# Peptides against a protein of PDB entry 5OK6: the designs that were tried, part 42

Target 1, 215 residues: chain A of PDB entry 5OK6
Amino acid sequence: ELPGLDSQWRQIENGESGRERPLRAGESWFLVEKHWYKQWEAYVQGGDQDSSTFPGCINNATLFQDEINWRLKEGLVEGEDYVLLPAAAWHYLVSWYGLEHGQPPIERKVIELPNIQKVEVYPVELLLVRHNDLGKSHTVQFSHTDSIGLVLRTARERFLVEPQEDTRLWAKNSEGSLDRLYDTHITVLDAALETGQLIIMETRKKDGTWPSAQL

## One batch from the design tools (peptide; made by RFdiffusion4, then SolubleMPNN)

Design b2_p13_2_s3 (from b2_p13_2, 6 letters changed)
Fold by OpenDDE base, seed 3:
Structure b2_p13_2_s3 (fold): chain B 215 residues (1-215), chain A 13 residues (1-13)
Amino acid sequence: as target 1 above (215 residues)
Amino acid sequence: MEEVIKKLEELEK
């Protein structure tokens, strides 16, 4: 059952708890395709529940590049391609209008950047490999706010590295050279790591030497 | 870069 149109508008656009409410780190927000949202706005502002402006179920199809992995298209822009709603508002809209059959919600997290909170629509996907086996890769998503230390720990876990083994990371840069990631306390953002970037985990030899030192 | 990686792999053989 649909609430009254004014109630819908107040619930979703409420400045304290709706679309315009302050972002808080760790919270979940959801993407809604812009045209659908504008249609909804026209519907609830029109004042006629039986009008031809009824938006139908939420359909985010145009935001996805594929319906297998449900990855977002690149280059989507907030306010042009989609709007962001807090979890409560999203769940209200889904309960009222439904979500297109088979489509997953597009859930994203608020992250804390140096000067502002932001919904991280595009986390960084890194290609993790070992120095001695480039053919076996693990693609893993990281937040821009995650530390290089977390990337290293994740790589160690994925490759089943024993605790006593010493490891370090290298990043392949845009120029095709390798940059060593010395400081594990800086973030993915600080290290300027990007989606699709190759990250090489080097393992120290039993004799205490590093393979790269002999190059 | 690719050459360096190949050299690293060779060292582990």
Scores: peptide ipSAE 0.023, ipTM 0.652, DockQ to the pose 0.176
Fold by OpenDDE base, seed 5:
Structure b2_p13_2_s3 (fold): chain B 215 residues (1-215), chain A 13 residues (1-13)
Amino acid sequence: as target 1 above (215 residues)
Amino acid sequence: MEEVIKKLEELEK
């Protein structure tokens, strides 16, 4: 059963544990479609539990571009298309109103950037390929805060590279050329890698030479 | 534009 309207408002929108709470790196936050949330606000602020403004089940359908991978539409804006709630608040709303059948929650993580915490709504999706088989790609999501080293390790894992094999990464740049990712300690953000960008894993030859050295 | 990438692939065929 639904709590009192004032209790709902306090639980969801308070500054300590609700929508207004500080972001903490690593925590999960959830997206709620803006129109639904506004309807909920109107309902709880209206003071009548039997009001026709009852929001019904949470429905995030308009935020998704597909119902297969449940990818978000591009270009969604916080405060316009969705609101962000911490896990506890999200779970309360789901408990009270339900979530549309078949829809997954839209869970995102707080990341720590140099001068700010933010919910990373759009992780970077990289196309990982091997230098000798560009037609077979693995699309993998990375945080902007992940290191190039993690990208390399992930590529090695996806392509089942043996431990004794030496590998390095190249990124296809805007000119269509390749930029070598020398520093594996910098982040995806620092390397300015973008969603959809091709990342090529080069494997060292048995003779000790690199394929790219012959170019 | 993708000449370098193509060359890399060709070297390993």
Scores: peptide ipSAE 0.026, ipTM 0.665, DockQ to the pose 0.273
Fold by OpenDDE base, seed 4:
Structure b2_p13_2_s3 (fold): chain B 215 residues (1-215), chain A 13 residues (1-13)
Amino acid sequence: as target 1 above (215 residues)
Amino acid sequence: MEEVIKKLEELEK
């Protein structure tokens, strides 16, 4: 059941789980479609629980580009298209108003970048492929803060590479050429990898040579 | 330079 309107406002805006509370790395935050949120604000600020401004069920439909994999539309802007709520606040709203049937929550993580915490709304989706089978890709999401080493390990795992096999990564650049990802300690962000970018895992040949050396 | 990728793919086929 719905708590009092003032209580709702306090809980979501100014409570311990308030919308404006400091970000903490590793925490989950959730996106709420802006229009719904504004309607909710109007409702709870109106002081009449029977008001026609009742926001109804949370509906994030307009944030999604598809209902298959529930990817977000590109270019969404905080404060314009959505608001971010801490997990506790999100769960309160869901408990009070419900979430549109079939829609998944839009959960995102707080990441720590140099000198700032940020809710990573758009993790990087990389297309992982093997050098000898570019047509079979694994799309995997990575944080901008993930290391290239993690990308490599993930690729190895997805392609069931044996521990004794040596592998390395290439990134297809915008010019269509391949850039070696030499340093596995840098982050996805540092490597400037982008969503949709093809990442090629090259496997060393049994003779100790690299396939790319023959190009 | 898309040819480089193509060559990589073809090397092991």
Scores: peptide ipSAE 0.025, ipTM 0.664, DockQ to the pose 0.292
Fold by OpenDDE base, seed 1:
Structure b2_p13_2_s3 (fold): chain B 215 residues (1-215), chain A 13 residues (1-13)
Amino acid sequence: as target 1 above (215 residues)
Amino acid sequence: MEEVIKKLEELEK
């Protein structure tokens, strides 16, 4: 059973706990397809629970580019293609109306950038490889706010590098050359790393030399 | 410079 229309509106649009609430780093927010949300708004603002404007179950199909990995289409725009709801509001809507069968929720995290919080709709997917085996890649998702150090640690973990082995990262740039990622304290954003970019982990040789030094 | 990546891969084979 659905709650009253006014109650729905207040719960979802409430400035303290609803759609307009302040963003807080680390919180989960969810994407809702814009047309569905507008239909819901029309429904709850209409004042008639039996109205033909009933929105039905949430269907985010148009936001996905595939139904296997459930990746978002590129270039989606907030306010045009989707709205963002905090976790509580999302869960209420799902409880009231349901979510299309088989679709996962589109959950994203609030990140903190200099002097602003935002929901990170498009985290960066990097292709991690070892210098001596470029054919075996690990695709790993990172936040723009993650450090290069985290990327390196993640690569080491994925490739089961022993603690005593020294490693460093290279990024393949748009020109096809390799840029050394010297500063591990800067973020993925600061390093201008992008989705689909190849990141090469180089392992130091037992003799103390780096493979790249022989190039 | 795709050759650089190829060279890196070949060095440790």
Scores: peptide ipSAE 0.026, ipTM 0.670, DockQ to the pose 0.274

Design b2_p13_2_s4 (from b2_p13_2, 5 letters changed)
Fold by OpenDDE base, seed 5:
Structure b2_p13_2_s4 (fold): chain B 215 residues (1-215), chain A 13 residues (1-13)
Amino acid sequence: as target 1 above (215 residues)
Amino acid sequence: MEEVIEKLKELEE
């Protein structure tokens, strides 16, 4: 059964545990389609539980570009297309109204950037390839806060690289050339890596030379 | 350019 309208509003929009609570790195937040949320606001602010403004089940369909991988549409804007709710608030709304059948929740993490916390709605999707087999790629999501070292480790894991094999990364730049990622301690953000960017893992030859040294 | 990437591939074929 639905709580009272005032109770719903207080539970979801309060500044301590609701929509207005401070962001904390590592916490999960959820996207709610803006029109549904506005309908809910109108319902609870209207003061009539039997109102025709009842929002029904949460439906985020308009936020997805596909129903296979459930990827978000590009260019969605907070406050225009969706609102962000902390996990507790999201779970309350789902409990009260339900989620459209078959739709997954849109869960995102709070990340810590140098001077701000934000919900990372769009993690960076990199195309990982080996230098000797560019036709076989692995698309992997990374946080902007992940290190290049993590990208390298992930590439090694995906390609089943043996521990004794030495590897390094190159990024294809906007000019179509390769930039070597020398510093593995900087972040994906610091390296200015972008979604869809090709990242090439080079493996050292058995003779101790690098394939790229012959270029 | 993309030519560099293809050259890297060719070296290992």
Scores: peptide ipSAE 0.024, ipTM 0.653, DockQ to the pose 0.270
Fold by OpenDDE base, seed 4:
Structure b2_p13_2_s4 (fold): chain B 215 residues (1-215), chain A 13 residues (1-13)
Amino acid sequence: as target 1 above (215 residues)
Amino acid sequence: MEEVIEKLKELEE
């Protein structure tokens, strides 16, 4: 059941779960397509629940580049293409209006960057490969705040590397050369890793030598 | 080993 229009407005905009509430690291926020949200605003501000301005079901279709993996289009801008809502506000809207059939929610996490919290709308998608089989990649999403150590551990897990095997990472740079990721304590952001970037996990040989030492 | 080296070289090209 739809609450009163004023109640909706208060709950979404000015409530404890309001759109403008402070970001907190680790919280989930959700994207709402801007035009839908504006239609909702017009509806609830109009004061007539029977108004032709009824927004209908939430539809984020225009935010997606595909309906297979539900990736966001590149270059979306907050306030222009979408609005960010706290989880509670999102769930209220979904409960009131519904979400387009088959369409997943666009959930994102608040991350803590130096001196700022941000909803990470675009986590980094890395292409993880092994040095000896570049054609078999695992695409994995990482936060900009994730450590290179986590990337390495994730790669090891995905490729079922045994604990006794030594591994290290290389990143293919924009120039086509390989940059070794020496420091595993720096973040994905600090390492300037980008979506679509190839990350090569090198496994140490049984003889104690590295494959790359032969290059 | 040659295959690995070649593959790594291909990455540098």
Scores: peptide ipSAE 0.021, ipTM 0.617, DockQ to the pose 0.219
Fold by OpenDDE base, seed 1:
Structure b2_p13_2_s4 (fold): chain B 215 residues (1-215), chain A 13 residues (1-13)
Amino acid sequence: as target 1 above (215 residues)
Amino acid sequence: MEEVIEKLKELEE
């Protein structure tokens, strides 16, 4: 059974715990397709629970580019294509109306950038490879706020690099050359890494030389 | 400089 319309509106739009609540780093927020949300708004503001404006189940199909990996379409805009709800509000709506069969929730995290919090709708997907086997890639998702050090550690883990082996990263740039990622303390954002970018992990040779020194 | 990537691919650890 659905709660009263006024109760639904207050729960979802409440400035303390609803859609307008302050963003907090690390919290989960969820995307809701904009037209569905507007239909819901019209329904709960109409004052008639039996209204033909009933929104039905949440359907985010138009936000996805595929139904296999459930990747978002590129270039979606908040307020135009979707709204963001905090976890509590999302779970209420799903409980009341349901989610389209087979669709996963579109969960995203709040990240902290210099002087601002935002929901990171598009984390960065990097293609991790070893210098000697560019044909075997691991696609891994990173936050823009993740350090290059985390990217390196993740690459080491994926390629089962032993702790005693020294490694370093290169990024293929837009010009097709390789940029050395020297500073491991800067973020993915600061390094201007982008989705689909090739990141090459170089492993130091047993003789103490780097393979790239022979280029 | 696609040549750099191809050279890296040919290198042994």
Scores: peptide ipSAE 0.026, ipTM 0.671, DockQ to the pose 0.257
Fold by OpenDDE base, seed 3:
Structure b2_p13_2_s4 (fold): chain B 215 residues (1-215), chain A 13 residues (1-13)
Amino acid sequence: as target 1 above (215 residues)
Amino acid sequence: MEEVIEKLKELEE
């Protein structure tokens, strides 16, 4: 059973866990397609539960580029294509109206940037490879706030590198050259790494030399 | 860049 229209509005828009509440790092927020949300707003503001403005099930189909991997379309804009709701508000709407059959929720995390908290709608997808076998790649998602050290550890884990083996990272830049990622304490954002960027893990030779030193 | 990568592969063979 649906709550009263005024109760719905207060819970989603003006409640303690409403749309406008402060962002907190690590929290989950959810995307809702903008037209659906506007239809819901019109419905609850209209004051008639039996009106033709009933929004139906949440349908985020237009936000997805595919229904296989459920990846978001590129270039979506908050307030134009979607709205962001905190987990509590999202779960209320899903419980009241349902989610379109087969669609996953679009869950994203709040991250801490230098000057602001933001919901990270587009994490960075890096293409991880080894210097000696570019044919075996691992695509891995990282937050902009993740360290280069985490990228390196993740690459080592995916390629089953032994703890005693020394490794380092190179990034292929937009000009087609390789930039060495010297500082492992900087973030993905600080290193200006982008989705689809090739990251090469170099492994130190047993003689203590680096393969790249002979180039 | 591609040439450099291929050279790195050759060094490991």
Scores: peptide ipSAE 0.025, ipTM 0.663, DockQ to the pose 0.174

Design b2_p13_3_s1 (from b2_p13_3, 5 letters changed)
Fold by OpenDDE base, seed 1:
Structure b2_p13_3_s1 (fold): chain B 215 residues (1-215), chain A 13 residues (1-13)
Amino acid sequence: as target 1 above (215 residues)
Amino acid sequence: MSISTKPPKRASF
């Protein structure tokens, strides 16, 4: 059952638990298409439940690039294309209005940057490959706040590298050359890694030499 | 990185 319009507005927009609440690292927030949200605002502010301004079910179709993998379109901007709601507010709206059939929620995490919390709308998708088989990639999603060490561990796991094998990473840069990721303590953000970037895992040979040393 | 320069508390990227 739909709550009263004033109750809806207070629940979604209140400064303590609503849209304007502070971000907290690790929390989930959800994207709502801006036009739908503005329609909802107009509806609940109008004071008439029978108004023609009723927003209908939440429809985020315009935010998606495809309906197969449900990837977001590139270059979406908060306040222009979508609004962000905390999990509680999102779940209320979904319970009241529904979500368009077949559409997944667009859930994103709050991450901690050195001086600010942000909702990470676009996590980084890296193409992980082995040095000896560049044609076999694993696409893996990482946070900008994830360490290069985590990228390396993830690559080792995906390629079933045994604990005794020594490995290191290279990133293919925009110029087409390879940059060594020497420092495993820096973040994906610090390394300026981007979605679609090729990350090459090199495995040390049994003779103690690196394959790249022979290039 | 789409650093949305919107008010400091809610910058999404």
Scores: peptide ipSAE 0.025, ipTM 0.659, DockQ to the pose 0.033; fails the geometry check
Fold by OpenDDE base, seed 3:
Structure b2_p13_3_s1 (fold): chain B 215 residues (1-215), chain A 13 residues (1-13)
Amino acid sequence: as target 1 above (215 residues)
Amino acid sequence: MSISTKPPKRASF
């Protein structure tokens, strides 16, 4: 059963615990398609629970690129395409109105950046390859706050690199050249890595030389 | 960076 319209408004929109509350690192926030949210807003502000403005179940279909991988469309903008709600508010709305059958929730994490918290709507998807087999890529998602060291460890794991083997990373830049990722302590953000970027794992040869040294 | 910002108060629809 739906709570009263004023109660719904206060629960979802209040500045302390609702949509406008401060972000906290590590929290989950959820995307809600803007038109649905606007319809809900009109419904609860209208003061008539029996109004024809009833929003129905949450339907985020227009935010998805496809219904197979449930990836978001590129270039979505907060306040234009979607609204962000904290987990509690999202779960209230889902409990009250339901979510379209088969659609997953669009959950995103708050990340800590140097001077601000943000909801990471678009984590970075990197194409991991080996230097000697550029045709076999592993697409892996990383946070902007993940270290290059984590990217390297992940690459080593995906390619089944033995612990004793020495490896390093290169990033293919926008100019098509390769930049060494020397500092493994910096973040994906600091390294300016982008979605779809090719990351090449180079493995040191048994003779102690690097394959790239011959180029 | 396509990271959502959450201002203290967002404009209404």
Scores: peptide ipSAE 0.029, ipTM 0.654, DockQ to the pose 0.024
Fold by OpenDDE base, seed 4:
Structure b2_p13_3_s1 (fold): chain B 215 residues (1-215), chain A 13 residues (1-13)
Amino acid sequence: as target 1 above (215 residues)
Amino acid sequence: MSISTKPPKRASF
C-alpha cells in the first residue's frame, strides 16, 4: 500500500533524511531516471492518489548503455538525466512503486574529495595489463579516491604475482606514450587516470633488470 | 570523467 501523497513527499524530499540531505563519505546513493522522478513529483504534488500522473514502476532503462553489464551511458548529468537519492529514500520508492523487472538498482558511493563530497557516478574503469601481454586486459573499476598503490595491488592480485616479485605501473597516455606512476600514494584522480586507460604492470626480471625497453 | 554532486555542491570534475 502506498503512503499518503504528503507522506511520500516528506519522506523522499525531507531535508534531513531525503534527497536534499547532506552527503556523507561512504554512503550509498541511488540514481533515479529524471522523467520518472518528475512524474512521481507531479503525482504526489497533485493531491489525488487516483491521478493519471501515477508514475508506475521505477524504470532506469534510459540510463543504461546495455542490459548485460548494466553500464551507465556516458555523459549523464544530474538534474537532467537522473536524480540522486539516499539509500533510505531509494528503498522507500522501490517499496512503494517497484523497480522494473530484472533491472538492477544504480548504487553509487559518496566519496570525499578535497573540501567536497560527491556521489561518484562514474568510477574510473582501468584496463590492467602485463608488460609482456598487452592484449590481455583486466578491466577493473577504481574510485577517483583510490591510491595508485591500490591499483598496483589489484593488478598484482589479478595477475597472481608472487609476493617476492617486484612490480611497477605505467599509464599509457593520450599521445600513446607511457607515463611512469612513480608515486603510489597519490590517488587515481591526482594521477589523472581516465576510464579506458591502459595501465601496464611491469614485473622485474630475475636478473634485477626491468623490461622497460619493451614498452 | 564526471562526478555528480547534489545541487548545493554542484561542481564539475
Scores: peptide ipSAE 0.026, ipTM 0.690, DockQ to the pose 0.032; fails the geometry check
Fold by OpenDDE base, seed 2:
Structure b2_p13_3_s1 (fold): chain B 215 residues (1-215), chain A 13 residues (1-13)
Amino acid sequence: as target 1 above (215 residues)
Amino acid sequence: MSISTKPPKRASF
């Protein structure tokens, strides 16, 4: 049963789990398509449950670029294309109105940057490859706050690199040249890695030489 | 990437 309109408004906007609550690192937030949310606002502010302003089920279809992998469109802007709700508020709205059949929730994590918390709407998708087989890529998602060390460990795991094998990373830059990722303690953000960027894992030869040193 | 610090409308990216 739907709560009273005033109760809905208070729960979603002004409650302890409301839209305006502070971000906390590690929490899940959800995207809601802006027009639906505005329709809901109009409905609950109108004070008439029988009004023609009923928003219907949540439908985020316009936020997706595809309905296969449910990837978001690029360049979506908070407050223009979508609103962010904390998990509790999202779950209330879904329980009250439903979510479009077959459509997944758009869940994103709060990340902590040096001076600010953000909802990471667009995690970085890197193309991981081995230096000796550029044709076998693994697309892996990382947070901007993940370390290059994590990227390297992930690459080693995906390529089944033995613990005794020594490896290092290169990033293909916009000019097509390769930049060494020397510092494994910096973040994906600090390294300015971008979605779709090719990351090459180089494995040291048994003779102790690096393949790249022979180029 | 210039993280557009829009005034804290909750900074999403």
Scores: peptide ipSAE 0.024, ipTM 0.641, DockQ to the pose 0.035; fails the geometry check

Design b2_p13_3_s2 (from b2_p13_3, 4 letters changed)
Fold by OpenDDE base, seed 1:
Structure b2_p13_3_s2 (fold): chain B 215 residues (1-215), chain A 13 residues (1-13)
Amino acid sequence: as target 1 above (215 residues)
Amino acid sequence: LSISTKPPKRASF
């Protein structure tokens, strides 16, 4: 059942639990298409439940690049293309209005940066490959706050590398050269890794030499 | 990095 319009507004816009609440690292937030949200605002502020301003079901179709993988379009901007709601507010809106049939929720995590919390709308998708088979990639999503050490562990797991095998990473840069990721304690953000970037896992030979030392 | 420069608390990227 739909709550009263004033109750809806208070629940979603409440500064303690609603849209304006502080970000907390690890919490889930959800994207809502801006036009729908503005229509909802107009509806609940109008005071007439029978108004022609009724927003209908949440429809995020314009935010998606495709309806197969449900990837977001590039370059979406908060307050221009979408609004962010905390999980509780999102679940209320979905329970009241529904979500367009077949569309997944656009869930994103709050991450902690050195001086600010942010909702990570675009996690980094890296193309993981082995040095000896550049044609066989594994696409894996990482947070900007994930360490290069996690990228390396993930690559080792995906390629079934034995614990005794020694491995290291290289990133293909925009110039087409390879930059070695020496420091595994820095983040994906600190390393300036980007979506679609090729990350090459090199495995040390049994003779103790590195394949790249022969190039 | 689409650092949305909107008010400091809610910059999405």
Scores: peptide ipSAE 0.028, ipTM 0.673, DockQ to the pose 0.033; fails the geometry check
Fold by OpenDDE base, seed 3:
Structure b2_p13_3_s2 (fold): chain B 215 residues (1-215), chain A 13 residues (1-13)
Amino acid sequence: as target 1 above (215 residues)
Amino acid sequence: LSISTKPPKRASF
């Protein structure tokens, strides 16, 4: 049974626990398609539970690029395309109205940036390759807050690099040149790595030379 | 980076 309209409004929109609550690092927030949310707002503000303004089940279909991988469309904007709800508010709405059959929830994490918390709607997808086989990429998702060291470890794992093998990373920049990722302690954000960027793992030769030193 | 900072203020109807 649906709660009273005023109760729904207060539960979802209150500044302490609802939509307007402060972000906290590590928390999950959920995307809700904007038109559905506006329809819900109109419904609960109308004061008539039997109104023709009933929003129906949550349907985020327009936010997805495809229904296979459930990737978000690029360039979605908060307040225009979607709203963000904390996990509790999302779960209330899903319990009251349902979610469209087969659609996954669009869960995103709050990340800590130097001076602000943000919901990371678009984690960074990197194309990991080996220097000697650029045609075999592994697409891997990283947070902007992940270290370059994590990217390197992940690349080593994906390419089954033995512990004794020495490796380093290069990023292909917008100019098409290769920038070496020297500092493994900086974040993906600090390194200005972007989605779709090619990251090349170079493995040191048995003779102690680097393949790139011959270029 | 399209990272949300705060829930958008409700647009007034």
Scores: peptide ipSAE 0.035, ipTM 0.665, DockQ to the pose 0.022
Fold by OpenDDE base, seed 2:
Structure b2_p13_3_s2 (fold): chain B 215 residues (1-215), chain A 13 residues (1-13)
Amino acid sequence: as target 1 above (215 residues)
Amino acid sequence: LSISTKPPKRASF
């Protein structure tokens, strides 16, 4: 059953789990398409449950670039294209209005940056490859706050690298040259790694030489 | 990365 319109407004906007609550690292937030949310605002502020302003089911279709992988469109802007709701508020709206059939929720995590919390709407998708087989890429998502060490470990795991094998990373830059990721303690953000960027895992030879030293 | 420093409307990435 739908709560009273004032109760809906208070729960979603002004509640302890409302839209305006502080971000907390590791929490899940959800994207809601802006026009739907504005329609809901108009409905609950109108004070008439029988009004023609009823928003219907949540439909985020305009936020997706594809309905296969449910990837977001690039360049979406908070407050223009979508609103962010904490998990509890999202679940209330879904329980009251429903979500469009077959459409997944757009869940994103709050990340901790040095001076600010952010909802990470666009995690970094890296193309992981081995130096000796550039044709076998693995796309893996990382947070901007993930370390290069995690990227390296993930690459080692994905390529089934034995613990005794020594490995290092290279990033292909915009000029097409390769930059060594020497510091594994810096973040993906600090390394300025971007979605779609090729990350090459180099494995040390049995003779103790690096393949790249022969180029 | 031009992190739009719009006043914190909750800064999304």
Scores: peptide ipSAE 0.028, ipTM 0.667, DockQ to the pose 0.034; fails the geometry check
Fold by OpenDDE base, seed 4:
Structure b2_p13_3_s2 (fold): chain B 215 residues (1-215), chain A 13 residues (1-13)
Amino acid sequence: as target 1 above (215 residues)
Amino acid sequence: LSISTKPPKRASF
C-alpha cells in the first residue's frame, strides 16, 4: 500500500533523512531517472492519489548505455538526467512503486575528497595489462580516492603475481607514451587516471632487471 | 570526472 502523498513527500524530501540530507563518506546513494522523479513529484504534490500523474515503476532505462553490463551512459548530469537519493529514500520508493523488471539499482558511494563529499557516479574504469601481454586486459573499477598502491595490488591479484615478484605500474598517456606511477600513495584522482586508460603492470625479471630498461 | 555533488556543493569532476 502506498503511504499518503504528504507522507511520501516528507519521507523522500525530508532534509534530515531524504534527498537533501548531507552526504557522508562511505554511504550508498542511488540514481533515479529525472523524468520519473519529476513525475513522482507532480503526483505527490497534486494531492490526488488517483491522479493520472501516477509515476508507475521506477525505470532508469534511459540512464544505461547497455542492458548487459548495466553501464551508465557517459556525461549524465545530476538534476538534468537523474536525482540522487540516500539508500533509505531509494528503498522506500522501490517498495512503493517497484523497480522495472530485471533492471538493477544504480548504487553509488559517497567519497571524501579534499573539503567536499561527492557521490561517485563514475568510478574510474582502468584497463589493467601485463607488460608482456598488452592484449589481455582486465577492466577494473577504482574510486578516484583509491591509491595507486591499491591499483597495483589489484593488478597483482588479477594476474596471480607471486608475493616474491616485484612489480610496478605505468600509465599510457594521451600521447601514447608511458608515464611511470612512482608514488603509490597518491590517489587515482591525483594521478589523473581516466576511464579507459591502459595501466601496464611491469614485472621485474629474475636477473633483477626491468623489461622497460631494454627499451 | 563526472562526480555528482548535491545541489549546495555542486562541483563537477
Scores: peptide ipSAE 0.030, ipTM 0.710, DockQ to the pose 0.032; fails the geometry check

